Peptides against a protein of PDB entry 3HUF. Designs and how they scored, part 15

Target 1, 320 residues: chain A of PDB entry 3HUF
Amino acid sequence: MWIIEAEGDILKGKSRILFPGTYIVGRNVSDDSSHIQVISKSISKRHARFTILTPSEKDYFTGGPCEFEVKDLDTKFGTKVNEKVVGQNGDSYKEKDLKIQLGKCPFTINAYWRSMCIQFDNPEMLSQWASNLNLLGIPTGLRDSDATTHFVMNRQAGSSITVGTMYAFLKKTVIIDDSYLQYLSTVKESVIEDASLMPDALECFKNIIKNNDQFPSSPEDCINSLEGFSCAMLNTSSESHHLLELLGLRISTFMSLGDIDKELISKTDFVVLNNAVYDSEKISFPEGIFCLTIEQLWKIIIERNSRELISKEIERLKYA

## One batch from the design tools (peptide; made by RFdiffusion4, then SolubleMPNN)

Design b1_p9_5_s1 (from b1_p9_5 with E1S E8A)
Fold by OpenDDE base, seed 3:
Structure b1_p9_5_s1 (fold): chain B 320 residues (1-320), chain A 9 residues (1-9)
Amino acid sequence: as target 1 above (320 residues)
Amino acid sequence: SELEENNAE
C-alpha cells in the first residue's frame, strides 16, 4: 500500500494510506476518500491529482508498487516528483519512494510503498477476496512468489494443513486466515485518517500458530532439521520440492514408482509421495524403503525429536 | 478565471 507522510504540519502530522483511486491534493480541499488537504500558503487550492492504480499481476511477482500517477492541475509553480517536474499530461511512477513537491512549498509529501503481497492457497478463496484486496492496493495470486509477504491458509476445520501452508510457514511468510481478511476489509475507511490503524497480521499469525497443533513453535525448529537425510520424491510440485529443500534434505526425483531401483534405494532414506499416489500405490511400494506423504512427513517434522522419529521409521522399514 | 482562483497566492 502507498503511505504518505510529510514534514511539518502540511499533513497535520498524520500519515495516510492511499488506496487505489483518485485524489485531489490541495490547500482548499477536505480530507476524504478522494481528497488530500495540504496546509501551506504555497500550495494551490487544487494543486495536483494523484491516481493510484490497482495492482498488476507483475506487481504480485515483483512486490512493486501500484502505479502512482501525478498530474499538476495547471498551477503557477507546478509539481515535482523526485526533483523532476511533472509533465503537462502527468507522469506515472513505479518507484517505491516518491518525494512530491507541490509548487514552492518547502515541505515535501513523502510517499512510500509498504509491501503487502498475499498468496492464496486455493483459487476459490482468491476469487472471493482478490477484488477487495486489489482495491486496497494489495497484489494477490496463487503461485509462489518471492514477493509474497502473507499467505492465506484455507480453514477447513479438522483438515491437515496443505503443502502450500507448510511451505509458507517455513519461508517465514505471515500466515493469515479469512478472519484477518474480513477484518482488513472493514478498516479501509478508518485508515484514511490514520495509517496506524492498519491491522497487524502478526497477531493473527501468532494466534493461528498458538491454536493449531499442526504448527511447530517457529520455522527455525523445522528448517534444516533433516539435514543429512536423503529422500526421493515423485516429480509433483515445485512447492513440495522447495519444502523438502528447506528441511535440509538431499532430494532425488523420479517419474514413477517403477523408476525406484536398487541404486536409488541405496542412496535414499525415504520416499515422499503425494496423497493420491500413496493411496493408490501403497500395495506396490518397493520393498526395503520407507514411503510416506508430505503430510505424514510434516507430522514427524513438527515433533521436537523429528530426527529420531525419522531414523526409527527408516530402520523399522529397511529391516522389515 | 477558475484557473486564477485555483492558484496559490
Scores: peptide ipSAE 0.038, ipTM 0.733, DockQ to the pose 0.789
Fold by OpenDDE base, seed 4:
Structure b1_p9_5_s1 (fold): chain B 320 residues (1-320), chain A 9 residues (1-9)
Amino acid sequence: as target 1 above (320 residues)
Amino acid sequence: SELEENNAE
């Protein structure tokens, strides 16, 4: 989201969030969803127009800002952005930091992009929330992205967390739920006056972890917890691979259980399967190797004695 | 003019 602040109390010492939309900026406008009052004699009554576009799909993957357009409203002294005069037809900016100078005002409006990209675990929730979140200037998507800051878990009562949720957690992404999204939808009016009134996603995240026994206390409890172990990975997603890497596992990828020969068994501690393969091929598992799903692995990983638990399971099957 | 009234002093 775009946040604006200003020097010299020209914004009355307040910061505000700029959502996608159009704003008239000037001395003689009243602060609302479409106007930004700037208090200086050096600023025209109606000085500039800011237009913030809705996020693009590219912005979701890059964490780039919503496009910020600035137009001077035929003022005597013009408008500058990052020391450059705004063109007569207006200019568009994709920089994360904008210093906006209105006329001869010695104080600048500082616009900065606070990166917020929300990944969803399921398409249904994305479909429900994407429009509203885009209107907040928040990029949304389903696919893994290095730009993701927040992850919306699917809360199904009594279900195990998904691989996506596990991976998001290990990536130190702030996991949120629909309750946080509901809170976000209510803040549009309040944040005009005070950007600090944005709901704290970290509080939501803490509450999720506290109330769900499927999460360890921190990602650090799991990261590299299986260092020194080796696994074979079969028919798993890219997220599954990255998750196993974050656990510190040495990973070998195979296409079929038939690729697991005696030599591989001698070098591999266990095999990680997706649920479909695990359920369909249980009878055909190679002898002398521990096969498990990611969800089964996760249940072990969240335990304080995860290394000992895995070692016991490996030993149990080597001598069976 | 509206332009003169709009402009900064």
Scores: peptide ipSAE 0.057, ipTM 0.778, DockQ to the pose 0.739
Fold by OpenDDE base, seed 2:
Structure b1_p9_5_s1 (fold): chain B 320 residues (1-320), chain A 9 residues (1-9)
Amino acid sequence: as target 1 above (320 residues)
Amino acid sequence: SELEENNAE
């Protein structure tokens, strides 16, 4: 989201969130959803127009800001952004920090981008929330991105957390739920005058972890917890692979269950399967092979003695 | 002009 603040009390000492939309900026406008009052004798009654675009798909992957357009409203002394005069037709900016100078005002409006990029675990929730979040200037998507700051967990009461949720947790993404999205939708009007009224996503995250026994206390408890172990997995999902990498596992991939030969088995401590494969094939793996699902592995990893637990299961099956 | 009245001096 874009936030503006200014020096010399020209914004009355307030920080303001700018959502996607158009704003008239000047001395003789009243603060509302489409106007920004700036208090200085050197600023025109109607000085500039700010236009903030909705986020692009590219912004979701890069964590870049919503495009910020500035147009001077034919003022005597013009408008500058980052010490450059705004062109006659207006200019568009993708920098995360903008110093906006209105005429001869000695104080600048400072616009800065606060990165928020929300990944969804399921397409249904994305379809429900994407439009509202985009109108807040928040990029949204389904695919993993290095720019993702927040992850919406699918609340299915009584189900195990998804691989996407596990991976988001280990990546230190702030896990949120539908309750936080509801709060974001309601604050749109209240944050116009006070940017500090934004809901704390970290509080939501802490509450999710505290109230769900399927989470460890921290990502650090799980990252590299299985260093030195080796696994084989079916090439099913990139998220599953990345999850196992974050656990510190050496990973061998196979394309079919028929590719699990004696050589692969000799190099691996256990085989990770998805639920569909694990349930369908009642595969009597050869004696001495430990096979488990990602969800079963997760239940072991969240325990403080995960290494000892896995070692015991490997030994138990090797001598069975 | 309305334009002059809208601009700061």
Scores: peptide ipSAE 0.036, ipTM 0.722, DockQ to the pose 0.730
Fold by OpenDDE base, seed 1:
Structure b1_p9_5_s1 (fold): chain B 320 residues (1-320), chain A 9 residues (1-9)
Amino acid sequence: as target 1 above (320 residues)
Amino acid sequence: SELEENNAE
């Protein structure tokens, strides 16, 4: 989201979130959803127009800002952004930091991008929330992204957490739920006056961890917890692979159970399968190797004695 | 003009 601050109290000492939309900026406008009052004798009554676009798909993957358009409203002394005069037709900016000078005002409006990108675990929740979040200037998507700051877990009653949720947790992404999304939807009016009223997702995340026994106390409890072990995995999802990497596993990939030969067994401690393959092909598992699902592995790794537990299971099947 | 009224003097 875009946040504006200003020097010399020209914004009354307040920080403001700018959502996608159009704002008239000047000394004789009243602060509302479409106006930004700036208090200076050097600023025109109606000085500039700021237009913030909704996020692009690219912004979800890059964590780049919503496009920020600035137009001077035919003022005597013009408008500058980053020491450059705004063109007659306006200019668009993708920089994360903008120093906006209105006329000869000695104080600048400082606009900065606070990165917030929300990944969803399921398409249904994305479909429900994407429009509202995009109108807040928050990029949204389903696919893994290095720019992801928040992850919305799917809450199905009595279900195990998904691989996406597990991976988001280990990446130290802030896991959130529908309650946080609902809260985000309500703050739009309140943050006009004070950007600090933007909810901190960390409290939501702490509550999720505290109230769900499927999470360890911290990602650090699981990261590299299986260092020194080797696994083979069915080539399914990139998230599954990345999850196993974060556990410190050496990973081999295979396309079918038929690819699990004596050589692979000799260098592999266990095989990770998806639920569909595990359930359908359990009768055809190779002898002398421990096969489990990611969800079964997760149940082991969240335990304090995860290394001992996994070792015991490996031994049990080698000698069975 | 409306434009002149909008400018800071």
Scores: peptide ipSAE 0.039, ipTM 0.724, DockQ to the pose 0.772

Design b1_p9_5_s2 (from b1_p9_5 with E1K E8A)
Fold by OpenDDE base, seed 5:
Structure b1_p9_5_s2 (fold): chain B 320 residues (1-320), chain A 9 residues (1-9)
Amino acid sequence: as target 1 above (320 residues)
Amino acid sequence: KELEENNAE
């Protein structure tokens, strides 16, 4: 989201979140959802127009800012952004930091981009929330992205957490739920005067972890917990591969169960399968190899003695 | 009061 602050009390010592939309900026406007009052004798009554666009798909993958447009409203001394005069038709900016000078005002409005990018595990929830979140200047999507800061967990009552949720947790993404999204939808008016009133997602995350025994206490409890073990992976998502890497596993990939030869068996401690393959091929598992799903592996990893548990399962099947 | 009245530039 865009946040503005200013020196010299020209914003009354307040920080403000700017959501996508159009703002008239000037000395003789009242602060509301479409106006920003700036207190200086050097600033015109109506000085500039700020227009913040909704996030693009590119912004979801890069964590880049919503496009920030500035237009001078035909003022005598103009408007500058990053020491450059704004053109007659206005200019658009994608820099994360903007120093906005209104006329001859010695104090600048400082706009900075605070990255917030929300990944969804469920397409239906994305469809429900994407429009509202985009109107907050928050990029949204389903695909994994290094720019993601938050992950919406799909709450199905009585189901295990998904691979996407497991991976989001281990990569230290803040896990959130629909309650946090609902809360975000209410904050537009309250954050006009104070950007610090933006709800802290970490409280929601702490509550999710505390109330769900499927999470370890921290990602650090699981990261590299299986260092020194080797696995082979069949028909898993990219998230599944990255999850296994974060566990410290050496990973071999294969295309079919028929590719599991004696050489692969000799180098592999266990095989990780998706649920569909595990359920359909249980009778066709190679002899002398421990096969499990990611969900079964996760149940072992969240235990404090995960290394001992996995070793016992490997040994049990080598001698069976 | 002084901020409102100035028809500044």
Scores: peptide ipSAE 0.039, ipTM 0.685, DockQ to the pose 0.217
Fold by OpenDDE base, seed 2:
Structure b1_p9_5_s2 (fold): chain B 320 residues (1-320), chain A 9 residues (1-9)
Amino acid sequence: as target 1 above (320 residues)
Amino acid sequence: KELEENNAE
C-alpha cells in the first residue's frame, strides 16, 4: 500500500494510506476518499492529481508498488517528483519512494510503498477476496512468489494443514485466515486519516500458531531439522520438493514406484508419497524401505525429538 | 469560466 507523510505539518502531522483511486491534492480541498488537503501558502487551491492504479500480476511476483501517477493541475510553479518536474501530460512512477514537491513549498510530501502481497492456498478464496484486496492496493495470487508476505490458509475444521501452508510457515510468511481478511475489508474508511490503524497481521498469525497443534513454535524449529537424512519423492509438486529442502533433506525424485530400485533404496532413508499413491499402492511398497506421506512426515517434524523419531522408524523397517 | 486562481502566493 502507498503511505504518505509530510514535513512541516502540511499534512497536519498525519500519515495517510492511499488506496487505488484518484485524489485531488491542494490547499482548499477537504480530506476525504478522493481529496488530500495540504496546508501551505505556497500550494495552489487545487494543485495536483494523484492516481494510484490497482495491482498488476507482475506486482504480485516482484513486490513492486501500484503505479503512482502525478499530474500538475496547471499551477504557476508546477509539481516535482524526486527533483524532476512533472511533465505536461503527467508522469507515472514505480519507485518505492517518492518525494513530491508542490510548487515552491519548502516541505515535501513523502510517499513510500509498504509491501504486502497475499498468497491464497485455494482458488475459491482467491476468487472471493481478490477484488476487495486489489482495491486496497494488495497484489494477490495462488502461485508461490518471493514477494509474498502473507498466506491465507484454508480453514477446513478438522483437516490437516496443506503442503502449501507448511511451506508458507517454513518460509516465514505470515499465515492469516478469513478473520484477518474480514478485518482488512473494513479498514478502508478508518485509515483515511491515520495509517497507523492498519491491522497487524502478526497478532492474527500468533493466534493461529498458538491455537493449532499442527504448527511448531517457530519455523526455526523445523528448518534443517532433518539435515543428514535422505529421501526419495514422487515428482508431484514443486512445493513438496521445496518443503523437503527446507528440512535439510537430500532429495531424489522418481516418476513411478517401479523406478524405486535397489540402488535408490541403498542411498535413501525413506520415501515420501502423496496421499493418493500411499493409499492405492500400500501393497506394492518396496521391501526394506520406510514409506510415508508428507502429512505423516510433518507430524513427526513438529515434535521436538523429530530426528530420534525418524531414526526409530527407519530402523524398525530395516530389521522387519 | 472562473479561472480557478491557482494562487500560490
Scores: peptide ipSAE 0.049, ipTM 0.738, DockQ to the pose 0.486
Fold by OpenDDE base, seed 4:
Structure b1_p9_5_s2 (fold): chain B 320 residues (1-320), chain A 9 residues (1-9)
Amino acid sequence: as target 1 above (320 residues)
Amino acid sequence: KELEENNAE
């Protein structure tokens, strides 16, 4: 989201979130959803127009800002952004930091991009929330992104957390739920005057983790917890691979259980399967190797004695 | 009128 603040009390000492939309900026406008009052004698009554575009798909993957357009409203002394005079037709900016100078005002409006990119675990929730979140200037998507700051967990009562949720947790993404999204949707008016009134996602996250026994206390409890073990990963997603890497596993990738020979069994501690392969091929698992799903692995990983539990399971099946 | 309104004093 774009946040503006200014020097010299020209914004009355307040920080403001700018959602996608158009704003008239000037000395003689009243603060509302489409106006930004700036208090200086050097600023025109109606000085500039700010237009913030909705996020693009590219912005979701890059964590780039919503495009920020500035137009001078034919003022005597013009408008500058990052020391450059705004062109007659306006200019568009993709920089994360903008120093906006209105005319001869000695104080600048500082616009900065607070990165917030929300990944969804399922397409249904994305479909429900994407429009509203995009109108807040928040990029949204389903695919993993290095720019992802928040992850919306799908709460299905009595189900295991998804691989996506597990991975989001381990990569230290703030996990949120629909309750946070609901709260976030209410903030549009309150944050006009004070950007600090944004809901605390970390409080939501802490509550999710505290109230769900499927999470460890921290990602650090799981990261590299299986260092020194080796696994074979069969027909698993890229997220699953990355998850296993974060556990500190040495990973061999195979397409079928038939690719696992006696030599590989001797060097591999266990085999990780997706649910479909596990359910279909459980009767034909290679002898002398421990096979499990990611969800089964996760249940072991969240335990304090995960290494001992894994070792016991490996030993049990090597001698069976 | 708009030009006069856009001149900061």
Scores: peptide ipSAE 0.048, ipTM 0.749, DockQ to the pose 0.690
Fold by OpenDDE base, seed 3:
Structure b1_p9_5_s2 (fold): chain B 320 residues (1-320), chain A 9 residues (1-9)
Amino acid sequence: as target 1 above (320 residues)
Amino acid sequence: KELEENNAE
């Protein structure tokens, strides 16, 4: 989201969130969803127009800001952004920090991008929420992104957390739910006057973790917890692979259960399978190797004695 | 007139 603040009292000492939309900026406008009052004798009654675009798909992957357009409204002394005069037709900016000078005002409006990028675990939730979140200047998507700051878990009562949720947790992404999205949708008007009224996702996250026994207390409890163990996995999702890497596992890949030869078994402590393969092929598992799902592995790694538990299961099945 | 009224002093 874009946040503006200013030097001196020209913004009345307030920080303001600018959501996607158009704002008339000037001395004689009243603060509302489409106007920004700036208090200085050096500023025109209607000085500039700010237009913030909705996030692009690229912004979801890069964590870049919503495009910020500035147009001078034919003022005597013009408008500058980052010490450059705004062109007659307006200019567009993708920098994360904008120093906006209105005419000869000695104080500048400072706009800065606060990154918030929400990944969804399922397409249905994305379809439901993407439009509203984009109107808040929040890029959204389904695919993993290094720019992701928040992850929406699906609240199915009594269901195991998904691999996506597990991975998001280990990546230290803030896990949120639909209740937080609902809350975000209500605050748009309340944060116009005070950017500090933006809801803290960390409280929602803490509540999710506290109330769900499927989460460890911290990602650090699981990261590299299985260092020194080796697994083989079916060439499945990249997310599953990255999850296992974050556990500190050495990973080998295979294309079919038939590719699990004696050599692979000799180098592998256990085999990780997806649920579909595990359920369908359970009868055809190679002898002398421990096969489990990611969800079963997760149930082990969230325990404080995960290394002892996994070792015990490996031993149990090697000699069974 | 509108342009003059819009500009700062």
Scores: peptide ipSAE 0.046, ipTM 0.745, DockQ to the pose 0.781

Design b1_p9_5_s4 (from b1_p9_5, 3 letters changed)
Fold by OpenDDE base, seed 4:
Structure b1_p9_5_s4 (fold): chain B 320 residues (1-320), chain A 9 residues (1-9)
Amino acid sequence: as target 1 above (320 residues)
Amino acid sequence: SELEKNNSE
């Protein structure tokens, strides 16, 4: 989201979130959803127009800002952004930091992009929330992104957490739920005067982790917890691969259980399967190798003695 | 005009 602050008292010492939309900026406007009052004698009554666009799909992957357009409203001394005079037709900006000078005002408005990109675990929740979140200037998507800051967990009562949720957790993404999104949707008016009134996602995250026994206390409890073990990975997603890497596993990737020969068995501690393969091929598992799903692996790795548990299961099946 | 409003200190 875009946040504005200013030097001196020209914004009354307050920070403000700018959502997608159009704002008239000037000395003689009243602060509301479409106006920004700036207190200086050097600023015109109606000095500039700020227009913030909704996020693009590209912004979701890059963590780039919503496009910020600035137009001078035919003022005597013009408007500058990053020391450059705004053109007659206005200019657009994709920089994460904008120093906006209104006329001869010695104090600048500082606009900065606070990165917030929300990944969803399922398309249904994305479909429900994307429009509202985009109107907050928040990029949204389903696919993994290095720009992802928040992950919306699908709360299905009594279900195991998804691989996406597991991976988001290990990536140290802030996991949130629909309750946070509901709360976030209500803050549009309050943050006009004080950007600090934005809901704390970390509180939501802490509550999720505390109240769900499927999470360890921290990602650090699981990261590299299986260092020194080797696995074969069959028919898993890219997220599954990355998850196993974060556990510190040495990974061999195969397409079929038929690719598992005696040599591979000798070098591999266990085989990780997706649920579909695990359920369909249980009777055809190679003898002398431990096969499990990612969800089964997750149940082990969240335990304090995960290494001992894995070792016991490996030993049990080597001698069966 | 908006211009006059903006050019008036």
Scores: peptide ipSAE 0.028, ipTM 0.715, DockQ to the pose 0.739
Fold by OpenDDE base, seed 1:
Structure b1_p9_5_s4 (fold): chain B 320 residues (1-320), chain A 9 residues (1-9)
Amino acid sequence: as target 1 above (320 residues)
Amino acid sequence: SELEKNNSE
């Protein structure tokens, strides 16, 4: 989201979130959802128009800012952004930091991008929330992204957490739920005066972890916890692969159980399968190898003695 | 004009 601050108390010492929309900026406007009052004698009554666009699909993958348009409202001394005069028709900016000078005011409005990019675990939740979050200037999507700051887990009662949730946890993404999304939807009016009123997602995350036994205490408890082990994985998802990498596993990939030959068995401690293959083909598992699902692996990983548990299961099947 | 409103410091 865009946040503005200013030097010399020209914004009354307040930080403000700018959501997608249009703002008239000037000395003689009242602060509301479409106006930003700036207090300086050197600033015109109506000085500039700021227009923040909704996030693009590209912004979800890059963590780039919503496009920030600045137009001077035909003022005597113009408007500058990053020491450059704004063009007559306005200019658009994609820089994460903007120093906006209104006329001859010695104090600048500083606009900066606070990265917030929300990944969803399922398309239904994305469909429900994307429009609202985009109107807050928050990029949203389903696919894994290096720009992802937050992850919305799917809460199905009595279900195991998904691979997406497991991976989001291990990569230290802030896991959130629908309660946090609801809070984000309600803050729009309150943050006009104080950007600090934005709810802290870390508190939501802490509560999720505390109240759900499917999570370890920290990602650090699991990261590289299986260093030195080797697995073979059915090539199904990138998230599963990345998850296993974060566990410190050496990974071989295969497309079918028929690809699991004696050579692969000799260098592999266990095989990771998806649920569908595990359930349908368990009778045809190769002899002498431990096969499990990612969810079964996760249940082992969250235990303090995960290495011992895995070693015991490997031994049990090698000597059976 | 909007211009006059703006240029009146």
Scores: peptide ipSAE 0.028, ipTM 0.712, DockQ to the pose 0.740
Fold by OpenDDE base, seed 5:
Structure b1_p9_5_s4 (fold): chain B 320 residues (1-320), chain A 9 residues (1-9)
Amino acid sequence: as target 1 above (320 residues)
Amino acid sequence: SELEKNNSE
């Protein structure tokens, strides 16, 4: 989200979040959802117009800021952004830091982008929340992105966490739920005067982890916990592959169970299958290899003695 | 273990 601050008390010592929308900036406007009062004699009554666009699809993948448009409102001394005069028709900016100078005011408005990009695990939840979050200037999507800062887990009562949730956790993405999204949707009015009133996602995350026994205490408990082991994986999601990499596994990929030969078995400690293949092919698993799902692997990984547990299981099935 | 049960089916 865009946050503005300023020196010299020209913003009354307040930080403000700017959501997508249009703002008239000047000395003789009242702070509201469409106006930013700036206190200086050097600033015009109505000095500039700020327009913040909703996030683009590209912004979801890059974590880039919502486009920030600045137009001077035909003032005597103009407007500058990053020491450059704003053009007559206005200019658009995608830099994460904007130093906005209004006329001859010795103090600048500093706009900075605080990265917040929310991945959803469930398309139905994305469909429900995307519009509201985009109106907060928060990029949203389903696909994995290196720009994601937050991940919405689907809480169905009594369901296991998904591979997407497991991977998001190990990536150190802040896991959030619908309660946090609901809270975000209500803050638009309160944060106009004080940007510090933004909900703490880390508190929500801590509560989720504390109250769900399917999570380890930290990602560090699981990262590289299986270093030195080797697995073979049926062509699953990219998230599944990346999850296994974060566990420190050496990964071989195969296209079908028929590709599992004696050579692969000799160099592989276990085979990771998706649920559909695991359930359908249980009777046809290759002899002398341990086959499991990612969800079954996760149940081992969350235990303190995960290496001992997996070693014991590999040995048991190798000699069965 | 639940794991042993799932692999024995």
Scores: peptide ipSAE 0.000, ipTM 0.299, DockQ to the pose 0.004
Fold by OpenDDE base, seed 2:
Structure b1_p9_5_s4 (fold): chain B 320 residues (1-320), chain A 9 residues (1-9)
Amino acid sequence: as target 1 above (320 residues)
Amino acid sequence: SELEKNNSE
């Protein structure tokens, strides 16, 4: 989201969130959803127009700001952004920090981008929320991105957490739920005057972790917890692979269960399968192979003695 | 002009 602040009390000492939309900026306007009052004798009654665009798909992957357009409204002394005069037709900015000077005002409006990118675990929730979140200037998507700051967990009561949720947790992404999204949708009017009224996602996250026994206390409890072990996995999902890497596992991939030969077995402590393969093929895994699902592995990893538990299961099946 | 009235003096 874009936040504006200013020196010299020209914004009345307030910070303000600028959602996607158009704003008339000047001395003789009233603060509302489309106007920003700036108090200085050096500023025109109607001085500039700010236009914040909705986020692009590229912004979701880069964590870049919504495009910020500035147009001078034919003022005597013009408008500057980052010490450059705004052109006659207006200029567009993608920098995360903008110093906006209105005329000869000695104080600048400082605009800064607070990055927030929300990943969704399922397409149905994305379809439900994307439009509302985009109108808040929040990029949204389904695919993993290094720019993602928040992850929406699908609340199915009584279901195991998804691989996407597990991976988001280990990446230290703030996990949120539909209750937080609902709260975000209601704050649009209240945060116009006070940017500090933005809801704290960390409180939502802490509550999710505290109330769900499927999470460890921190990502650090799980990261590299299986260092020194080796696994084989079916080449099914990139997220599963990345999750196993974050556990510190050495990973071998295979394309079919028929590719599990004696050589692969000799180099592998256990085999990770998806639920569909694990359930469908009552394959007599070769004697001495420990096979489990990623969800079964997760249940072991969240325990404080995960290494000892894995070692015991490997030994049990090796001598059975 | 209306433009001059909109500009800061």
Scores: peptide ipSAE 0.029, ipTM 0.717, DockQ to the pose 0.789

